Peptides against a protein of PDB entry 4XPM. Designs and how they scored, part 178

Target 1, 160 residues: chain A of PDB entry 4XPM
Amino acid sequence: VMLHSKNVKGFLENTLKPYDLHSVDFKTSSLQSSMIITATNGGILSYATSNNDVPKNSINEINSVNNLKMMSLLIKDKWSEDENDTEEQHSNSCYPVEIDSFKTKIYTYEMEDLHTCVAQIPNSDLLLLFIAEGSFPYGLLVIKIERAMRELTDLFGYKL
Target 2, 67 residues: chain B of PDB entry 4XPM
Amino acid sequence: DIKGTIAFDTHGNVIESTGVGSQRIEDIGDLSKVTLDAEGFAQVQGDSLLVHLYKRNDITLAVYTSA

## One batch from the design tools (peptide; made by RFdiffusion4, then SolubleMPNN)

Design b2_p26_8_s3 (from b2_p26_8, 10 letters changed)
Fold by OpenDDE base, seed 3:
Structure b2_p26_8_s3 (fold): chain B 160 residues (1-160), chain C 67 residues (1-67), chain A 26 residues (1-26)
Amino acid sequence: as target 1 above (160 residues)
Amino acid sequence: as target 2 above (67 residues)
Amino acid sequence: DPWEEFNKELDKFIQEMLDAIKARFF
């Protein structure tokens, strides 16, 4: 099944859903945002946000989107730096993973009071980016984004 | 009986925390160094709490009970 | 829903670990 733009948007919206464990009394908030961005410029190809109460085409909506653009650019820049830094790749903020024989890395970044997680979609020019509140544990965030990438096989090898 | 829990990965990052575990995230540093037995279990006493450890598939679960 | 299923899988995994601890120490 091929993922089209609409399907990707819906997929990202689904990733926003919180974890609710019943084995232990633990529940997370929804992700603040979920995005697919370009690794080259940090441009947003698709995104979903939990705050959809802003009126459409309003100045507030534009500002919200612009904020996402800023965050994506900043994270892309940090990611780019780390991809060229062996020391950072061996830090505790980097998780090497393998999906279907493809190797990639998951990075965790603190952005003010937000917890973020970014990973290059295997063999592609795309990054998957999760933004969560500070209460969202990094370990769980990493698990979440790895699981998400396993569902994006159609984007593996995507080149701009 | 159970006062709280912490689940954490091999990087020391939290997966989940509940009860008193949520207030003892700093314990992960020491808990990650505890020698587990052949089945992946250990029991550690800190203060008034007893910590029961079990590791499986790179995830460690710590369960806090009264000492 | 794959996400709901994933949530259940993790929950089940934690439950199994919890049960193992109970069986060993309690």
Scores: peptide ipSAE 0.747, ipTM 0.954, DockQ to the pose 0.936
Fold by OpenDDE base, seed 2:
Structure b2_p26_8_s3 (fold): chain B 160 residues (1-160), chain C 67 residues (1-67), chain A 26 residues (1-26)
Amino acid sequence: as target 1 above (160 residues)
Amino acid sequence: as target 2 above (67 residues)
Amino acid sequence: DPWEEFNKELDKFIQEMLDAIKARFF
């Protein structure tokens, strides 16, 4: 079964949901955005956002999408640099992980006041990108994105 | 009795924080250096609060109490 | 829903750690 674009969007929308723990009095905000972008050019293939109060086809929607495009490009560029930098790969902002015998890396990046996390979908030309408020803890964000990647096995090995 | 909690990973990044723990994120640097016993536990006296530590599967949970 | 299940797993894990601390020190 192949993932269709609409199915991917629905998946990303589900990743926006906050964590609400009952063991301790802890709850996060929703993710601001969840995206699949190309590792080659940083182009957005699919995205979901929690701020859906913007009317469709409005100038505010265009600005919002443009902002996502800019952030995705910036993060992709930094990711690309880090993938070619052994020192950055051994920094505290890099989490090497293995999913079903595929190796990948999770990076955390501060983008202004936002907390972001990006990871290459194993053996693919795609990156999964989470954007959250600064109050969203990085450790939990990393756990979240790793779990998300484990659900995207259909995209493993995807080449453009 | 519990005043707060902090859970953090091996990179020192927060997983969750509650109560006074949310105001003591800077403690992670020192807490990560505490030597744990064979079962993964430790207690550390910090100013007026007692910190109870437990590590499992690369996650450390710190529980703050007054005693 | 895999996300709901994951939330439960993480919450359960934290609960187990909390219980372990309570059993050890409290």
Scores: peptide ipSAE 0.747, ipTM 0.954, DockQ to the pose 0.912
Fold by OpenDDE base, seed 5:
Structure b2_p26_8_s3 (fold): chain B 160 residues (1-160), chain C 67 residues (1-67), chain A 26 residues (1-26)
Amino acid sequence: as target 1 above (160 residues)
Amino acid sequence: as target 2 above (67 residues)
Amino acid sequence: DPWEEFNKELDKFIQEMLDAIKARFF
């Protein structure tokens, strides 16, 4: 199955949906942003954001995109640094996981007042990146991104 | 009478919290060290509240009650 | 859509754990 650009964006938009429990009185906010970026330069290949009320071609939209670009680059740099640091890979902010016999790592990063989570799509040059409000618990964010990666098998092994 | 809950992972990170649990995130450090029985359960005293623990699939749920 | 079932899946899991605790202690 081929994952077209429109399908990727639609997928990312679906990841924005909040976690809403009925067993207990617990609900999160929507993710602020969900992105697929390059592991090489942090370039954004696709993204979705909950801030959809901004008029297109407006200054506010441009600023929003620029903010995403900045965060993408910063997180990519931190990820790259950690991938070359054995100590960081054994910290509580790193989750080694296995998906369909492929090994990858999930990292949690605090970015100002935001909670972020990033993971390399298995055997690829791509990273999946979630950005949430500070109220979004990290444990749930990790579960969410792992679940998302399991649905991106079409991108496994993708090389730039 | 459940007063709150905390669910957390093996890294001690919160998955969900409700009620008094939201105010007791710091308990995770101690709760994660509690020895569970063969079925994955334990009860411990947390301040004035009783904490009921259950672990399954690397997730621990703590339920706070008055008794 | 796997994402339409995300909340349902996790909620069910938490409910099962909660029920187990109730059965064991309550």
Scores: peptide ipSAE 0.747, ipTM 0.954, DockQ to the pose 0.896
Fold by OpenDDE base, seed 4:
Structure b2_p26_8_s3 (fold): chain B 160 residues (1-160), chain C 67 residues (1-67), chain A 26 residues (1-26)
Amino acid sequence: as target 1 above (160 residues)
Amino acid sequence: as target 2 above (67 residues)
Amino acid sequence: DPWEEFNKELDKFIQEMLDAIKARFF
């Protein structure tokens, strides 16, 4: 099944959904944002946000998108640095994972009061990026993004 | 009665927390060092709480009860 | 919904761990 732009957008929108555990009385907020960005320039290829109450083409919407662009660039830069830093790759903020025999890494980054995690889609020029509120636990965020990457096999090996 | 829970991964990062567990996230440092038995269980007495530990698939669940 | 299914799987996993603790200590 080929992933088209609309399909990717819908996929990212679905990733925004919160966790609601009934075994224990625990529920998260929705993700603030979910994005696929380029590993080369940090450009946003697709994104979804939880705050959809802002009118289209409004100043507030533009500012929100610009904020996402800024965060994307900052996180991409940190990711690029860490990919060339052995010490950072052995920190508690780095999770080496293997999906369908492909190796990749999940990084967690604190951005102001937000919790973020980013991972290179295996063998690709793309990064998957989740942005959540500070109340969203990092361990759960990592589980979430790993699960999401397992559903993006069509993007494995994608080169720009 | 269960007073709270903490679930955490091998990196010491929280997966979930409830009740008194949400106020004792700093316990993860010590809990991660506890020696588990062959089945993956341990019981540790804290301040005024008893902590019941179980680890499976790189996830540790800590359940807090009254001591 | 695959995401709802995954959430249920995680919840089930936590429930199983909780049940194991109850069986062992309670």
Scores: peptide ipSAE 0.747, ipTM 0.954, DockQ to the pose 0.928

Design b2_p26_8_s4 (from b2_p26_8, 8 letters changed)
Fold by OpenDDE base, seed 2:
Structure b2_p26_8_s4 (fold): chain B 160 residues (1-160), chain C 67 residues (1-67), chain A 26 residues (1-26)
Amino acid sequence: as target 1 above (160 residues)
Amino acid sequence: as target 2 above (67 residues)
Amino acid sequence: SPEEEFNEELDKFIQEMLDAIKEKFF
């Protein structure tokens, strides 16, 4: 079963769900946003947000979309810089991972008061990007995005 | 009587925190340096609380108690 | 969903760790 663009949107929406750990009575908020963007220029190919109550074509919607575009571009730029910086790749903000023999890296970035996490989909021109509130722990965010990437095997090797 | 918990990864980043653990995130720096026994356990005195540590699969869980 | 399944898996893992601590120290 192939993951088509229509299915990607639904997948991203599912990634918004919070984690609830009953064992220790810990629960997160939902992700604010989940996106697939291009590694080349930070363009958004697909996205989901936890707040979909904004009327279409409204000023608030435009501002929200523009904000996502700006964040995606900024994060892409930081990611690109780090991919060319050995020191940054060995910082505690970088998690090298291997999925089905494909190597990639997960980066955590503080964006103002938000916690973000980005990872290149293995061997592809695509990045998966999670944006969460500042209360969302980075360690859990990393676990979350790694698991999500493991479900995107259809996008492995995707080139623009 | 558990007063709180902190779970953290090998990078020192929080996975979860509850109770007094949420107020002691700064403890991770010291907790990560604690020598664990052969089974992955340790106990340390942190502030006025006792901290019970267990590490498995690169995740460390710290449980805070009064004793 | 895979997300929900992993949530449960992680929760179970933490529970096992918590149980291990209780068995060891409590």
Scores: peptide ipSAE 0.774, ipTM 0.959, DockQ to the pose 0.907
Fold by OpenDDE base, seed 5:
Structure b2_p26_8_s4 (fold): chain B 160 residues (1-160), chain C 67 residues (1-67), chain A 26 residues (1-26)
Amino acid sequence: as target 1 above (160 residues)
Amino acid sequence: as target 2 above (67 residues)
Amino acid sequence: SPEEEFNEELDKFIQEMLDAIKEKFF
């Protein structure tokens, strides 16, 4: 199985889906955005958003894309700083995880009123980034992104 | 009857919350310090609510009841 | 989809924990 551009886009779109826990009558909102970005410059390789009601070539669409670019850059910068800071790696906002013998870290970041979660795809130059509303619990967001990374084995070791 | 729930991870971050649990997220700090029995259970008396705890695979579920 | 499958797995896990609590205390 190979991940092409279309396959990645479709994968990210699927990650937008909310969780519905009937056992306790708990349901989340959809993710606002899901992205794969470069760890080097924060450039967006692929993205999906729940806001599909924006007309093409409109000012709102342009602003939306520009906003994603800005968020990805800011989160990449924070991630880069934390990866070089042992204290930050021991905070409650950092989750060390192991996937198929590969070690990586999941970070949670508050951005304005949004809850974000970012993780380096194992041994790669890529980051997976989830952006959710403030009502989306961080613990569940972490679980969600960890599971998503386990489905991206084709990108393990990807170098730019 | 169950009045609400909170599920949280080992970092103290919420996984889910319902009912009165959604209004008592601050309880996680104290609940995480409760000593569980050999089976992973504990019961804690709160203000007017009783909290039933169970931990499995790094997830703790707290169930709030009146009794 | 894998996402939907995990949703079900997590829900089942929470249900099992809830059932355990009910069996223990209720």
Scores: peptide ipSAE 0.774, ipTM 0.959, DockQ to the pose 0.891
Fold by OpenDDE base, seed 3:
Structure b2_p26_8_s4 (fold): chain B 160 residues (1-160), chain C 67 residues (1-67), chain A 26 residues (1-26)
Amino acid sequence: as target 1 above (160 residues)
Amino acid sequence: as target 2 above (67 residues)
Amino acid sequence: SPEEEFNEELDKFIQEMLDAIKEKFF
């Protein structure tokens, strides 16, 4: 099994799906965006968004993409700062996890009114980034991104 | 009769909330400190509601019922 | 899909916890 560019895009699109828990009367919204970015400079390698109604090559699409680029860069910068800050790594916003004997961390960040979650793909130069509405609870967002990370084993160890 | 629920992780972050639980997110701070029995259960009386707790695999579920 | 399968697994997990509480206290 190998993840090619097309497979990655489809994978990210699938992560946008909401959770619906029938055991209790609880259902989330779809993720706003799901992205794989570089840990070095926050460059977007692949992304998916829930709002695809904007015509291609329109000014509105360009603005939307630029907004994603800006958010990617900001979150990468915050992540980089926290990776060099022991206090931040011991806050409730940081989740140390282990996947297939690889250690990584999941961070939650409030970005304006949005809930975001970012994690370094184990032993790689890549970050997985989820952007959700403020109504999406952080605990569930963390669970969601951890599960998604476990499906990206082909990207483990990927270096630029 | 269940009035609501809250599920939360070991960091105190919400996994899900329903009913009256959605209005009592602030209870997580105190609920996380409750001593559970050997099977992972506890009951806590809070104002007019009774909270039934169960923890498994780092997830705590709180079920709210009438006192 | 893997996402849908996990949604179902999580829901089942919550259901089991809820059932445990009902059995214990109700």
Scores: peptide ipSAE 0.774, ipTM 0.959, DockQ to the pose 0.932
Fold by OpenDDE base, seed 4:
Structure b2_p26_8_s4 (fold): chain B 160 residues (1-160), chain C 67 residues (1-67), chain A 26 residues (1-26)
Amino acid sequence: as target 1 above (160 residues)
Amino acid sequence: as target 2 above (67 residues)
Amino acid sequence: SPEEEFNEELDKFIQEMLDAIKEKFF
């Protein structure tokens, strides 16, 4: 069954959950934001945020949404540049991965004091974007987004 | 007896860190170059700590101890 | 949830690596 908009929102909300590794007594914070954006213009198709205590239509909510729009555009632009830069694709900030015989790349980007991770959903015009606090390690963030993409097979090949 | 841990990937990026490992992230550069045995293990003496290494499925776990 | 399940899988994986180190060196 194909994912509906409401189902995608719920999926993104679940990705916000922190990782807790009891084996070594390590626990992360929740993701600040999780989004699906267009690779063409950086437009937000769906998003979830851990900051849910903001009243609707308040100035704080507007500012938070505008901030997400700004970050999504900046990250899309950086991603687009890197997709046309062979040297950047061979840096430690780029992870080539294969999911169900589809090849894609995961990029990590520092945005001010935040850690971000973005990946093109295989063979699609969509990007999956995670935004976390600076304390969230990049290696774990990459693992997290790769696992999440494996659950989005309904969006593989999606074209605008 | 464990003083801390660092887990890192093949790109040298941290997966997790605890204890003294959280203050020794700069060790990853050297630890990633250590020659592992046939089973994926190695032991490296640091300045004041002993580091026990194990690599499996592109993940390396470093365990710091006093001995 | 899928995220919780993967969290458990990753934790188990790290635990197995930790146990392997303990078996090897301790």
Scores: peptide ipSAE 0.774, ipTM 0.959, DockQ to the pose 0.890

## One batch from the design tools (peptide; made by RFdiffusion4, then SolubleMPNN)

Design b2_p27_2_s1 (from b2_p27_2, 11 letters changed)
Fold by OpenDDE base, seed 5:
Structure b2_p27_2_s1 (fold): chain B 160 residues (1-160), chain C 67 residues (1-67), chain A 27 residues (1-27)
Amino acid sequence: as target 1 above (160 residues)
Amino acid sequence: as target 2 above (67 residues)
Amino acid sequence: IKDFATELTEELDKFIKEGLEAIKKKF
């Protein structure tokens, strides 16, 4: 099954959905946003957001899109710095993982009051980025993004 | 009876928390240092509550009980 | 067919449930 742009958008929307456990009384909020961005310039290739109450072509929509662009750029820059910093790669905010014999890293970043998580799609020029509220646990966010990357094998090796 | 839970990873980051566990995230630092038995279990007395530990596949579950 | 979010929830639920039962049996 080939993953096209429409399929990617739909999958990102699925990643927004919250955890709601029944084994114990634990429920999260939805992710604020889920994005695939370029590792080179932080350009947004695809995105989904849980905020669907913004009218089209409104000033609020423009502001929200601009905010996503800014966040993606900032996180890309931080990721780029860390990928060239041995100390940061050994910090508690870095999770080395292996998916189908491909090695990648998951980083957690605090951005204002938000919890963010970013990872390079294996052997690609693409980053997967989750943005959540501060109440969303980092350990769970890491698990979520790892599982998501395992579903994006069609993007492995994608070069710009 | 169970008063709360905390699940955390090898980095000490929370995966889930419930009940009194949600108010005791700071316990992870000490709980992560507890020596587990060969089956991955331990029991720790924490103030008025008893903490039961179970670790499997790099995830630790802490269960808080009164006894 | 289960969607992505449902599968993740069930995975974590399974772990928690197994852990709770294991602890209950152990202690």
Scores: peptide ipSAE 0.744, ipTM 0.954, DockQ to the pose 0.705
Fold by OpenDDE base, seed 2:
Structure b2_p27_2_s1 (fold): chain B 160 residues (1-160), chain C 67 residues (1-67), chain A 27 residues (1-27)
Amino acid sequence: as target 1 above (160 residues)
Amino acid sequence: as target 2 above (67 residues)
Amino acid sequence: IKDFATELTEELDKFIKEGLEAIKKKF
């Protein structure tokens, strides 16, 4: 089944949902944002945010969207730098992974008080980006984004 | 008699934490260095609490108990 | 059919549960 734009956004919205365990008393907040951006320019192709109560065309909406744009650019730039830095690729903030014989890397970045995680969708010009509160554990965030990428096989190899 | 838990990955990053484990994230550094037996278990005395370790599939679960 | 979030939660729950049980049996 082919993923269309609306399907992608719906999936990103699903990724926002928190963990709520029953085995132990542990629950997370929802992700603040989930995005697919271009690896080339950091342009947002699709996104979901937990803050959906902002009126359309309001100043608050504009600010929130602009904030996402800025963060996407900053993270893309950092990602690009790290992809050209062997030392950074071997740091504890980088998780090399293989999905269906495709290799990619997951990076964790602290952005101010937020925890972020970014990964290139295998063989594509696209990045998957999660933004969470500082209370969201990095190890869990990495697991989440890896599993998410495994559900986005239709985007593997996507070139702009 | 579980007082708390910490689950962490091979990078030392937290996956989950509960109870006293949430206040002892700094223990991961030492816990990650503990030698596990062939089945992936270990037991470590941490201050007044006992820490039980279980590792499988690159995830370590630490369980804090009083005994 | 389970959604993505539910599946992730269940996966982690399963691991934790198995670990707790294994520790209980071991010690």
Scores: peptide ipSAE 0.747, ipTM 0.954, DockQ to the pose 0.744
Fold by OpenDDE base, seed 1:
Structure b2_p27_2_s1 (fold): chain B 160 residues (1-160), chain C 67 residues (1-67), chain A 27 residues (1-27)
Amino acid sequence: as target 1 above (160 residues)
Amino acid sequence: as target 2 above (67 residues)
Amino acid sequence: IKDFATELTEELDKFIKEGLEAIKKKF
């Protein structure tokens, strides 16, 4: 089944939900944002935010979108730099992974007080981007984004 | 009794932390260097707590106990 | 049928639970 825009949006919204364990007393915050952006320009193709109380077409919504645009651009730029930097690819902030025989990399980036994680959807011109509060552990964020990519097989190989 | 936990990956990044583990994230550096037995276990004496290690599938779980 | 978030939570819970039990048995 092909992932249409609406389906992708819904999935991204689902990725926002926090971890709430019962084996131990551990609970995360929701992700602030979950996005699919272009690797070329950092353009947002789809996104979800935990701040859903912002009225549509409001100034606050516009500001929120603008903020996401800025963050996506900055993260895309950093990702692009790292993809051309062998040293960065061997740092602890880079996780090489293989999904269904496709190789990709997961990067973690500190953005001010936020924890971010970005990964190229295998063989595509798309990046999956998670933005979380600083309290969200990077190791867990990496696990989340890896699992998320495994659910986005319809986007594998997507070229702009 | 368990006083806290830390789970971390092979990069030394936290997956989860609870209790005293949340205040001892810096221990990961040393814990990651501990040699595990053939079954993936180790026990390390901390300052005042024991740390029990279990590693499986590239994830290490550290459990802090008083004894 | 389980949504993505639920599956992730259960996966991590399962690991931790198994680890705790394994440690309990070992030590």
Scores: peptide ipSAE 0.748, ipTM 0.955, DockQ to the pose 0.757
Fold by OpenDDE base, seed 4:
Structure b2_p27_2_s1 (fold): chain B 160 residues (1-160), chain C 67 residues (1-67), chain A 27 residues (1-27)
Amino acid sequence: as target 1 above (160 residues)
Amino acid sequence: as target 2 above (67 residues)
Amino acid sequence: IKDFATELTEELDKFIKEGLEAIKKKF
């Protein structure tokens, strides 16, 4: 049974929550955004954002959504380029991973002052995208997105 | 008497940092080249701090102490 | 049942804690 849209949205909202350790004094900010987009055009299928204190249909809400659309398109384009570039796939910004015998790659991208990472959901036409503040460590961001993909098995093999 | 920590992955990217470790991210380049023993440990003398290394499951933990 | 974020935090905390104890015993 494939995940309902509401269930996906709720899960993406859960991915926003920060790390707050007690073994050592370390905590992160929340992710700014968590998105599932199409690998073909960068279209947003589902998203969650931390700045929820915006009135419905307000100009600020519209601007926020438009900003997400812009970011998704830019990152999709960069991802597409890297998927056709052997050198980029061997950089420290690319993490080959295997989930349930499916191979995929996690890419980290600096976007202005933000830290982002993107990964193709295994054998699908979908990308999972996290956007965080510059203070969010890349190594931790990669761990988060890998773990998130492991919870999205219903989307494995999804084709548009 | 821990002064700070850094955890980093095999790509040299930070997972977490605390204390003096947060100000010594540039150490990862050298720390990643240190030869570990059979159990995944090493000790490296820094400028004024001692660095204790532990690696397991492709994650390295560096602990900074005065001694 | 723990949510996604709580599970991730506990996983990393567990690693750090075990590493700190291992280092303490080793050195």
Scores: peptide ipSAE 0.749, ipTM 0.955, DockQ to the pose 0.705

